# Ledger of designs, part 250: peptides against a protein of PDB entry 6MBK

Target 1, 240 residues: chain A of PDB entry 6MBK
Amino acid sequence: GFEMVNFKEEGFGLRATRDIKAEELFLWVPRKLLMTVESAKNSVLGPLYSQDRILQAMGNIALAFHLLCERASPNSFWQPYIQTLPSEYDTPLYFEEDEVRYLQSTQAIHDVFSQYKNTARQYAYFYKVIQTHPHANKLPLKDSFTYEDYRWAVSSVMTRQNQIPTEDGSRVTLALIPLWDMCNHTNGLITTGYNLEDDRCECVALQDFRAGEQIYIFYGTRSNAEFVIHSGFFFDNNSH

## One batch from the design tools (peptide; made by RFdiffusion4, then SolubleMPNN)

Design b2_p30_5_s2 (from b2_p30_5, 12 letters changed)
Fold by OpenDDE base, seed 3:
Structure b2_p30_5_s2 (fold): chain B 240 residues (1-240), chain A 30 residues (1-30)
Amino acid sequence: as target 1 above (240 residues)
Amino acid sequence: SSWEEKLLEEAFEEVEKESEEEILERLLKE
């Protein structure tokens, strides 16, 4: 398996506690730990989701709202994960005026403006829904739903969403996977997949690791490490 | 920024003028 280690300069990371072979499963995240469209539907957002056609049709928006609702909930299970997310992103939604002006001379400007305009329209629509819809009254974000919050949530989902199967395997849905964002930046040291039989995301080693070797550096905060340790991330301690 | 505020204002104006179906159709085409 592996252990969480605080690497002084690099932050928290994973270290192999034994030799890990290529193609060996060494880390998994069960569905119950994921932020999914289904978990959104089963949350305080559920009643609104059941009555809003846009939320039903656009899983990424459903995840964005789920993320906002959980962020606004002090007792949310995902608080440790949410606290690991950047406050800002390098997406077109965060481009400064000078960057936009520079892009005006390029064909990319159309896409930037389109994305911004679309996101603005989504926000405007849902702002009205949150203010007027009876089921929105229970949402913790009702009195604090800003464009900045929405932009952040949308950008979080855009940059971090993963496609996973539904529980029955009949469809593909979207999920945010705690700590997985860090795993995806492992410089090709691991691959990711979903095991439907065990209903979990899986990290498979792409190469051999020796005992005591660092597998990955989590540049995450202490809260990330605590979340990993306490949330039910399972490390395959295949005791040979 | 001033350009962001303008786009947001325009978005709010559009949403107030459009039906739910028109909004849905537009958002699904995006």
Scores: peptide ipSAE 0.443, ipTM 0.913, DockQ to the pose 0.520; fails the geometry check
Fold by OpenDDE base, seed 5:
Structure b2_p30_5_s2 (fold): chain B 240 residues (1-240), chain A 30 residues (1-30)
Amino acid sequence: as target 1 above (240 residues)
Amino acid sequence: SSWEEKLLEEAFEEVEKESEEEILERLLKE
């Protein structure tokens, strides 16, 4: 097992509560806890998704809308996860005017403007869709769909999306994995993958850990880690 | 910001002139 610990210099992380062996599966996240394109299709967004070719073609946009719909839903299963997400991101979409002006002297400006223009076009398109499409009438964001909301959702997905297999394993799809984005920077201490047979994301130790040793450093808020640990993160507590 | 507002205005103008197919084709190329 593991526990959440505040490491004074490094922030919050996971500490081993027992010895963990190399190649041991010590943490997993079932598909049912993930925000996926599939869960978007099964949500209030489903009817619109089924009628909009852009949502169908662009899984990242589908996830962005799914995130916005769930954020606007007080009874959403993912509320505890969503509330832990940053309100702003270090993406080009959040660059200040002075930063953009500075970048105008660099080759990076083209990419920044391209990303901004693309996101603006997406917003403009979906603003019209939300206002006019019959299946958008039941969306909780219908009366409040701002560019700031869309920018936030797109940036959340852009920075946190993961590729996972579809349920049938025939294709790859996109997912937001609670806590998992905090776990990807393992410095070779752990590896991550997806187990199709058990339908879960898995963390495997690449080295032995002793009881009391740090397994992983979380990049993010304590609340993210606590939510996932309490919401059904499974760690093998089997003392073998 | 003034530049952001301008880009949004341009985006709305473009979307009004383009079909869903044209928008989709553009977005898939990006």
Scores: peptide ipSAE 0.442, ipTM 0.910, DockQ to the pose 0.567
Fold by OpenDDE base, seed 1:
Structure b2_p30_5_s2 (fold): chain B 240 residues (1-240), chain A 30 residues (1-30)
Amino acid sequence: as target 1 above (240 residues)
Amino acid sequence: SSWEEKLLEEAFEEVEKESEEEILERLLKE
């Protein structure tokens, strides 16, 4: 069991309500809760995906568009997760002019400019696609597809994407994992994997946790965290 | 920013001149 706690500096997160042992599978997220390339294909984006070679070849872009479409959909299942995402990121795509000027004297400038140019080119291409392609007519972002939106989506995917197996296990695909973003940043407290047999992401404890000890999973708002918990975005061992 | 706007303008100009195949090849190499 977990409980939601307000941590003063980090916001709302999870705390263990019981002792958790090392190597215990204490948290898992079923595939059905993930934002994947597969879920993108099954969404309003599906018809466009089926006819655009770039979306088919670049799963990260497919996820970015999936994220934008779901964000624009008030009834999206993933709204509580999406609302926990930052509005801005520390990626080069958000560097200010002064930061870029400073980087001009460093070796990092090439990578920064590359990311900007690549993202700009992607946006330009898909802007044209969204304006002209018949299957783009039903996309909720058709009339509001800005570079800022695309930059945000690309940065969200860039910082949060995970490799997972396809349903049949034959290939790897990309996924955004609700409530999982902080699990990967626990500095050796937990490890993650995917269980194909049970079709879920799994998190195991690398150390013992005591009841009342902080579990390093954070959510933006209480309402979002409560929704996620009550909606079954994650499961613990006692829910069988 | 002015430099970002310039990059976007250049990107739009490039996409207008490139075929879908050329765009795909470029994006897959990056």
Scores: peptide ipSAE 0.434, ipTM 0.909, DockQ to the pose 0.551
Fold by OpenDDE base, seed 4:
Structure b2_p30_5_s2 (fold): chain B 240 residues (1-240), chain A 30 residues (1-30)
Amino acid sequence: as target 1 above (240 residues)
Amino acid sequence: SSWEEKLLEEAFEEVEKESEEEILERLLKE
């Protein structure tokens, strides 16, 4: 099991309440907790998705819009997760003029401009769609869809998207996994992939942990930690 | 930034001139 602990200067995290062995499955995220293209289709975005060929063809963009819609929805199930996301990213879309100028002497500038131009084109297209399409009127972002919003969502998806199987296992789709990236970067954890039989993402211990040892840091608020714990991310019973 | 604004302006101009099919084809090549 695990317990939530406030580690000094590190934030809220998880401490082992028992010994955990290497290769032991101890952390999992069921599909129902994931932000997926499927959940996007089942959301307020669904009607627009069903009518827009680009959303249908580009799952990453569908996720970006799903993320924006959920962010704009006060009662979204994913609010605790969305609140953990950075407000800005270390991606070319956030490079300042000085950084771009520095890169002008390098070949990297072409990639920066390409990404920026592509994202701008996507935004311009979807801005028009959101302004004109009847199904866009139901979107919470209808009157507030800025380039800043779009680049944030695109960057969030770009940095955090995962491939998972569809519900029927027939193909792959894209998903954002709440706090999963943090798990992947936490020392001692290793992602094993998706278990289709149990319909969940799975993580195992890379090393042995003893009772009382720190396993995971959330780098978020208590509410974020509570979201993770109460959502059933752990194989064993958790204590608060 | 000024360069960012220019790219956005160009993107909007392109979208207004292109058909939906042309836009789709372009975006799928990205």
Scores: peptide ipSAE 0.446, ipTM 0.913, DockQ to the pose 0.501

Design b2_p30_5_s3 (from b2_p30_5, 10 letters changed)
Fold by OpenDDE base, seed 4:
Structure b2_p30_5_s3 (fold): chain B 240 residues (1-240), chain A 30 residues (1-30)
Amino acid sequence: as target 1 above (240 residues)
Amino acid sequence: SKWEEELLKEAFEEVETQSEEEILEELLAS
């Protein structure tokens, strides 16, 4: 199992309470904890999603809106996760004018401008939708939908989205996995994918861990660490 | 930034002149 420990200078993290072997499944995250296109459909965004072809066609945009709606909802289940997300990202959408000018001499400039133009178009379109569509009236972002908000959400999804199977396993969809990126490929942890039978994401140890060894650190608040431990993240032989 | 504001302005102008289908096609092509 694992226990939460406050590590000096590093914050809260997980420590192994037993020996863990390489390739051992030790952590899994049930679908119910994920922010997915499916959960977006089942949220306050659902009615709008059902009426907007772009949301339906572009799962990444659906996730971005889902993220924004949940962020704006004080009682959202995902608040502890959302609070762990960066306020800004190292994506082209956050490049300053000087950085863009510097890139003008490179081939990367085309991609940067493309992303800006595309994101701007998305924002402009959905701004209009949010202002005019009847099903947008109950969205918590209706009166406060800025480009900065949208840029943040798009960048969050762009950097953190994962492909997972749909509930029926017939196709793939997109998901944000709470605090998953803090575990993956860090300190000997690796994801093995999605277990459809148990309907969960699964993580295995890349290396052996001894009892008492640190697994990984949460750079967030205690509440964020508690969210991971108590919200439905499961560890093998964990008593939490 | 000024250039970002210009891009946003252009985006708003374009969206007002386009159908949902046209916008979707452009977004999917990008």
Scores: peptide ipSAE 0.512, ipTM 0.942, DockQ to the pose 0.574
Fold by OpenDDE base, seed 5:
Structure b2_p30_5_s3 (fold): chain B 240 residues (1-240), chain A 30 residues (1-30)
Amino acid sequence: as target 1 above (240 residues)
Amino acid sequence: SKWEEELLKEAFEEVETQSEEEILEELLAS
């Protein structure tokens, strides 16, 4: 129903290979492809998660550790996705000294310092946990847990996290959604949501698309989009 | 950076003096 195309001005996007009708579900990402707090619990991080109150209380930190563990795992299912992530981010955690000095004269400095202080505190705490906790011995990052790595993971999660329902729909949790984090959802051509019954993120067309028309724009590399498409993006050809 | 190193140093010193609960409370309040 769609194909990845490099559009000259817009970058990589999806092009319809058939006519898509308004209100048609044309693209979805099942939960099994997402990096979630649940997948973190089911990973090598699970035993530590079950015993650490901060990991349990702060889903963003759980995702950051999950991301680090999976990055350090050569056979991780998410390696193709993780490899597409930026090495650095435009977040306060990456501000240079001169930028921070400049911000000292602005109201933004409080937020910047708060973020730095909090992230530093998190790192310091978990550095100790990783060095001393018995369940941390199985983590692939035990001997290489640097602040730079943690800063990267936190920034990755901060910039890319999505809210999704838990499996039972009782609460909201956090997820990294391959491809989705690079998608422009604001063009008015498509809408996005989560379908609990089918347990998937969904894209629904808001208008008719003809075969050959661009349906979705991605702000990222081809490899990320290809990974998701090949890993389990389903296009429902059977909207009967 | 030098300021980052100082913040990290302070964070390590602070964490050594705090319980898990105190650290969690501070992180949730931020």
Scores: peptide ipSAE 0.509, ipTM 0.941, DockQ to the pose 0.624
Fold by OpenDDE base, seed 3:
Structure b2_p30_5_s3 (fold): chain B 240 residues (1-240), chain A 30 residues (1-30)
Amino acid sequence: as target 1 above (240 residues)
Amino acid sequence: SKWEEELLKEAFEEVETQSEEEILEELLAS
């Protein structure tokens, strides 16, 4: 399996505790650790979600709001994960005026403007909802909901959302998988998908690893490593 | 940016005149 270790300057990471073969399942993340549309519905956002058709229809927006609500909650379970997220993203929503002007001569401009316009509309709509809807009173972001916040959340979801099955497997829903993007596609890790029977995301080794070999380093804070250790991430040997 | 501010301003003006359904339709069409 793998163990969490401190690689000093590089930070906390994963080291193989035994030989791992390519395509071997070694890491999984149970649903309970995921930020999902379902967890959004079960959060403080739930009452509003139940009454807002846009939140219901657009799972990515639901996740964005879930992310914002949890970020604004000091005691959120996902704080360690949220703190790993970039403060800004390389998405059209963060393009500078000069970049946009340059793109005006390209076919990409339509997509850029579309994203901006849509995101602006979403923000404007939900700003009003947050100000006026009774169920929004419970949201931790009620008194501080800026476009910058929303842009960040939307971009976070846009870049990091994953499709997973619902608990009953009847539909596909969206999820943010803590630490998954850090593990996935890095130094011989590959995602296999979701195991519905065990209700978990599964990661396999892309290559062989030897015992004692470093597989991945978390460049995040110690709190992120602690999140991994204590949250319920599982390795092939059920160790953290 | 100025253009972003203008887009936001326009968005606020538009959503005040639109129903939830109209907004949803526009968002889904994009």
Scores: peptide ipSAE 0.502, ipTM 0.938, DockQ to the pose 0.599
Fold by OpenDDE base, seed 1:
Structure b2_p30_5_s3 (fold): chain B 240 residues (1-240), chain A 30 residues (1-30)
Amino acid sequence: as target 1 above (240 residues)
Amino acid sequence: SKWEEELLKEAFEEVETQSEEEILEELLAS
C-alpha cells in the first residue's frame, strides 16, 4: 500500500504503491501503539502519577514525563518512534535572547513569557518532586532531570499531541501517535479520525490516489521512518 | 541564556514558597 520515498524537494514521504480510492481507510494506528496518559499511568510513572495532583490534572505534563521516561529506557516499545523526534523545536521555549527581545515589540510577547514562566514553574515543581518523592526513585530520569530535557519533552508534546477518546469513550485524553507526527503536512487530501469500535486512529482518503503518487511528507529521516513502519506502527488496509 | 537562568531561578524560589494547590491553580490558569 505505501512506501517511503525521498522526494527531491520535499524530503522523505509516503507514496502509494497501489491505487487508493476516495473514502478508503488506508492507514490506521491501534491504541496499543499510542503513547497516552493511560500508558503513562501504566508505566514506571504510574505510582507517582497516582499521588501527584498536577500530573493527574494536566495530561500534557503526564505525557511529557512519559516521553522522558521512555526515552531513557533502552527497551521501550516506543524507541523507534522516539528516535524520529527532533532534538530541538521552533517553539518559543527555544527562542534566543535576540528573538525574545524582538518579540517585546510585538503582541506575541505576553504569550511567550507566559509559556516560559509556566514551563519554568513546572520544571521547578517536578524537580523537587523527583528529588524527594519515594515513588520517583524508580524513574530513569531521577539522576538526570535537566531543564533542557523537560523543555524538549514539553515541546514535543505541545507540537505533536492529539486528542483522542478514552477507551470507554466517556472522555477525551491526549496521545502521541507514531507515524502521524511524521506526516503533519498533508496535501489536504487525507482526513483523520478515531474509531472507537476498533479502538484505532484512522486515515481516510478524501480523493483518489494513483499508484506512485505522493500521499504525505515525513519530516524525519527515512531510516527512522522505515524503522517505525517495520516495527509495526504502520498498518495498511490491503483487504479491500 | 542568562535570561532563561533568571526565570528558572525565580521559578525555583516561587515554588519553594507555594503549596501544591497554589502551583496547580497557577498552571491551570495559563
Scores: peptide ipSAE 0.500, ipTM 0.938, DockQ to the pose 0.603; fails the geometry check

Design b2_p30_5_s4 (from b2_p30_5, 10 letters changed)
Fold by OpenDDE base, seed 4:
Structure b2_p30_5_s4 (fold): chain B 240 residues (1-240), chain A 30 residues (1-30)
Amino acid sequence: as target 1 above (240 residues)
Amino acid sequence: SKFEEELLEEAFEEVEKESEEEILERLLKE
């Protein structure tokens, strides 16, 4: 099990309440907690998704819109997770003019410009869709769909998307896994992938942990940390 | 930024001039 601890300067973290062995499955995230293309289809975005060929063809964009819709929804189940996301990213889409100018001297500029142009084109297209499509009227972002919003969502998905199987296991789809990347980079955690039988993402310890040892650091609020704990991420009972 | 604004302006102009099919084809090639 795990307990939530407030660490100085690092925010809230997780401490082991028992010894954890190397190669032990100790962390898992069930599908129901994931933001997926499937959950996008089952959300307020579903009607538009069903009518827009680009959303259907580009799962990353579908996730971006799902993320935006959920962010704009005060009662979204994923609010605690969304609040943990950076407000800005170190992606080419956030490069300042000076940074772009500096890159003009390099081959990297082509990729940066391409990404800017592509993202701008996507935004322009979907701006029109959101303004004109009947099913877009139900979206919480209908009157507040900015390029900054789109850039943020695209960057969030770009940096955090994972491939998982569909519910039936017939193909792969895209998912955002709450706090998964942070877990994977903390204290020698490693993912084992997706367990389709149990319908969950699984994480295994690369090393032994002792009871009382810190396993995970979360820089978010208490509520965000509690979201992780109460969502059943851990094999054993968690304490607060 | 001015650069971003220019790109957005160009993108909007393209979207207004192109058919939905042309837009779709372009975006799918990205």
Scores: peptide ipSAE 0.453, ipTM 0.915, DockQ to the pose 0.501
Fold by OpenDDE base, seed 5:
Structure b2_p30_5_s4 (fold): chain B 240 residues (1-240), chain A 30 residues (1-30)
Amino acid sequence: as target 1 above (240 residues)
Amino acid sequence: SKFEEELLEEAFEEVEKESEEEILERLLKE
């Protein structure tokens, strides 16, 4: 097991509550808890997804729309996870005019402008789709689909998306993994992968940890992380 | 921002002129 701890110098992180051995699977997240392109297809977005070639071709956009639809749904299973996400990001899409002007003096400006233009174009396209497509009528975002919402969703996916195998293992797809994105600052003492047989994301210890040792650092608020933990969005190996 | 507004206006104008196929092709190249 593990617990959330506020480390004085490093912020909130995970601490082992027992000895963990090298190569021990101590944390996993089943596919059923993930926000995936498949879960998007099985959601209220499914009918639109089945008719829109861009959503079908671009899994990141499909996840962005899935995230927006679930955020707008009070009874969404993923509300506990969504509430842990930042309201704003340090992505180029959030750069202020002065920051963009400063970047004009650098080679990075082309990439920033490209991202802005691409995201704006995506928004414009899907704004039209949401207003005109019959399958968009039941989407909870139909009456409130702003560029700010879209920018947030795209940035959320861009910063947190993971590649996982499809259920049949034949291809890779994209997923948002509850709690997992809050653990991105690994100390190199753990490894992550996907177990197809058990259909879950897995975290394996690369070394022995003693009870009381830090495993890795979380970012975000402790309250949000604890809320996700208590909601059962992940499992630790409590068998020992 | 004014910058963002200008980009959005341009994007809306482009989307009105382009087919779904043209938009898809452009997005897949990026």
Scores: peptide ipSAE 0.456, ipTM 0.912, DockQ to the pose 0.574; fails the geometry check
Fold by OpenDDE base, seed 1:
Structure b2_p30_5_s4 (fold): chain B 240 residues (1-240), chain A 30 residues (1-30)
Amino acid sequence: as target 1 above (240 residues)
Amino acid sequence: SKFEEELLEEAFEEVEKESEEEILERLLKE
């Protein structure tokens, strides 16, 4: 039931190709399409992950490195998704000096400085790891691991990470979910969850939509969103 | 920015002086 459309004023969004009923499961994303801590372990990052206690303890950092490694890999399965990500974010890590100075007069300054200091410390640590650790030699980032890259990856994960169950359902893990960012911006038009039996993220409609009606899931222009759809990231429940 | 550069310089200096365990403990508390 739906297609991605580039709306002139609103950018990319979803349009119903058929009538969608309230509570209908119209969109799902299988685990195999997700960027997870597990997929990071199974990637070129795996050997380093297995020997670095910080990567093991901090799933968000593992995802950040996974994202960077996949971005640097032309043949990555997630290239279509990665290309839809912003090049910059409105996170405190991107605040200019004047913005930080302005925040010095506010209670938010502590959080901003904390994020800066923490991210700087993480970068400094992993810069050393990448330069010295034997298992880092195969990482595509070894010769081009900049703070700007790390800031981008951390900000991407910070703004887009989702908690999902592990395959066995015993624990929670972190994931980046292709196309899920569109679902989160529906402003109450859809609800989301994870189905362990089918091992997928699920979106259900909270209202009826008619064929040809815009599903207000995504606001704004995201480049290459159509490429993500054509790459098979959308699963339509056509099960009659 | 100058501010960012200063923070990075401080971070690198700290990482050189700290053990892996100390770094891990700090990062996990934040």
Scores: peptide ipSAE 0.441, ipTM 0.907, DockQ to the pose 0.554
Fold by OpenDDE base, seed 3:
Structure b2_p30_5_s4 (fold): chain B 240 residues (1-240), chain A 30 residues (1-30)
Amino acid sequence: as target 1 above (240 residues)
Amino acid sequence: SKFEEELLEEAFEEVEKESEEEILERLLKE
């Protein structure tokens, strides 16, 4: 198993409570706790999703809107997770003019400008949709849909999206996994997969961990971390 | 930033000038 620990320098994290062997499944997150394109479709966004071809075709945008709607919903199940997300990102969408100008001397500039233009076009399109579409009236973001919010949501999805199977396993879809992204980017000591039979994301140890070793670092509040761990993370205790 | 504002202004102008189908086609090609 693991426990939540407040590490003095790193903040809250997970520590092994027992020895974990390489290739051992020690952590999983069931689908019901994920933010997915399916959960977006089943949310207040569902009616708009069903009528907008872009949302249907672009799962990352659907997740971005789902994230914004849930962030704007005080009673959202995912509020504790959302509050753990950075307020800003080191993505091309946040590059300063000087950084963009520096990149003009490189081939990478074309991709950066493309991303800026595409994101701006997406925002402009959906701004119009939110203002005019009847099903947008129920969205909590209707009166507060800013480019900054959209940029944040898109960047959150770009940096944190995971590919998972659909419920029926017939297709691949996108998901945000609570606290999972912070773990994978920092330590690289785990691999992730999806178990379709148990309908869960699974974390398998790439190496042995000793009891008392840190597994993950995450920078959430205690309440947010406790919520995600107790509600969203499960571990196999069968080794005891 | 001024750069972002200019890009947004251009995007809004494009969305107002283009048909829904043209916008959709562009966004789906990206």
Scores: peptide ipSAE 0.455, ipTM 0.914, DockQ to the pose 0.507

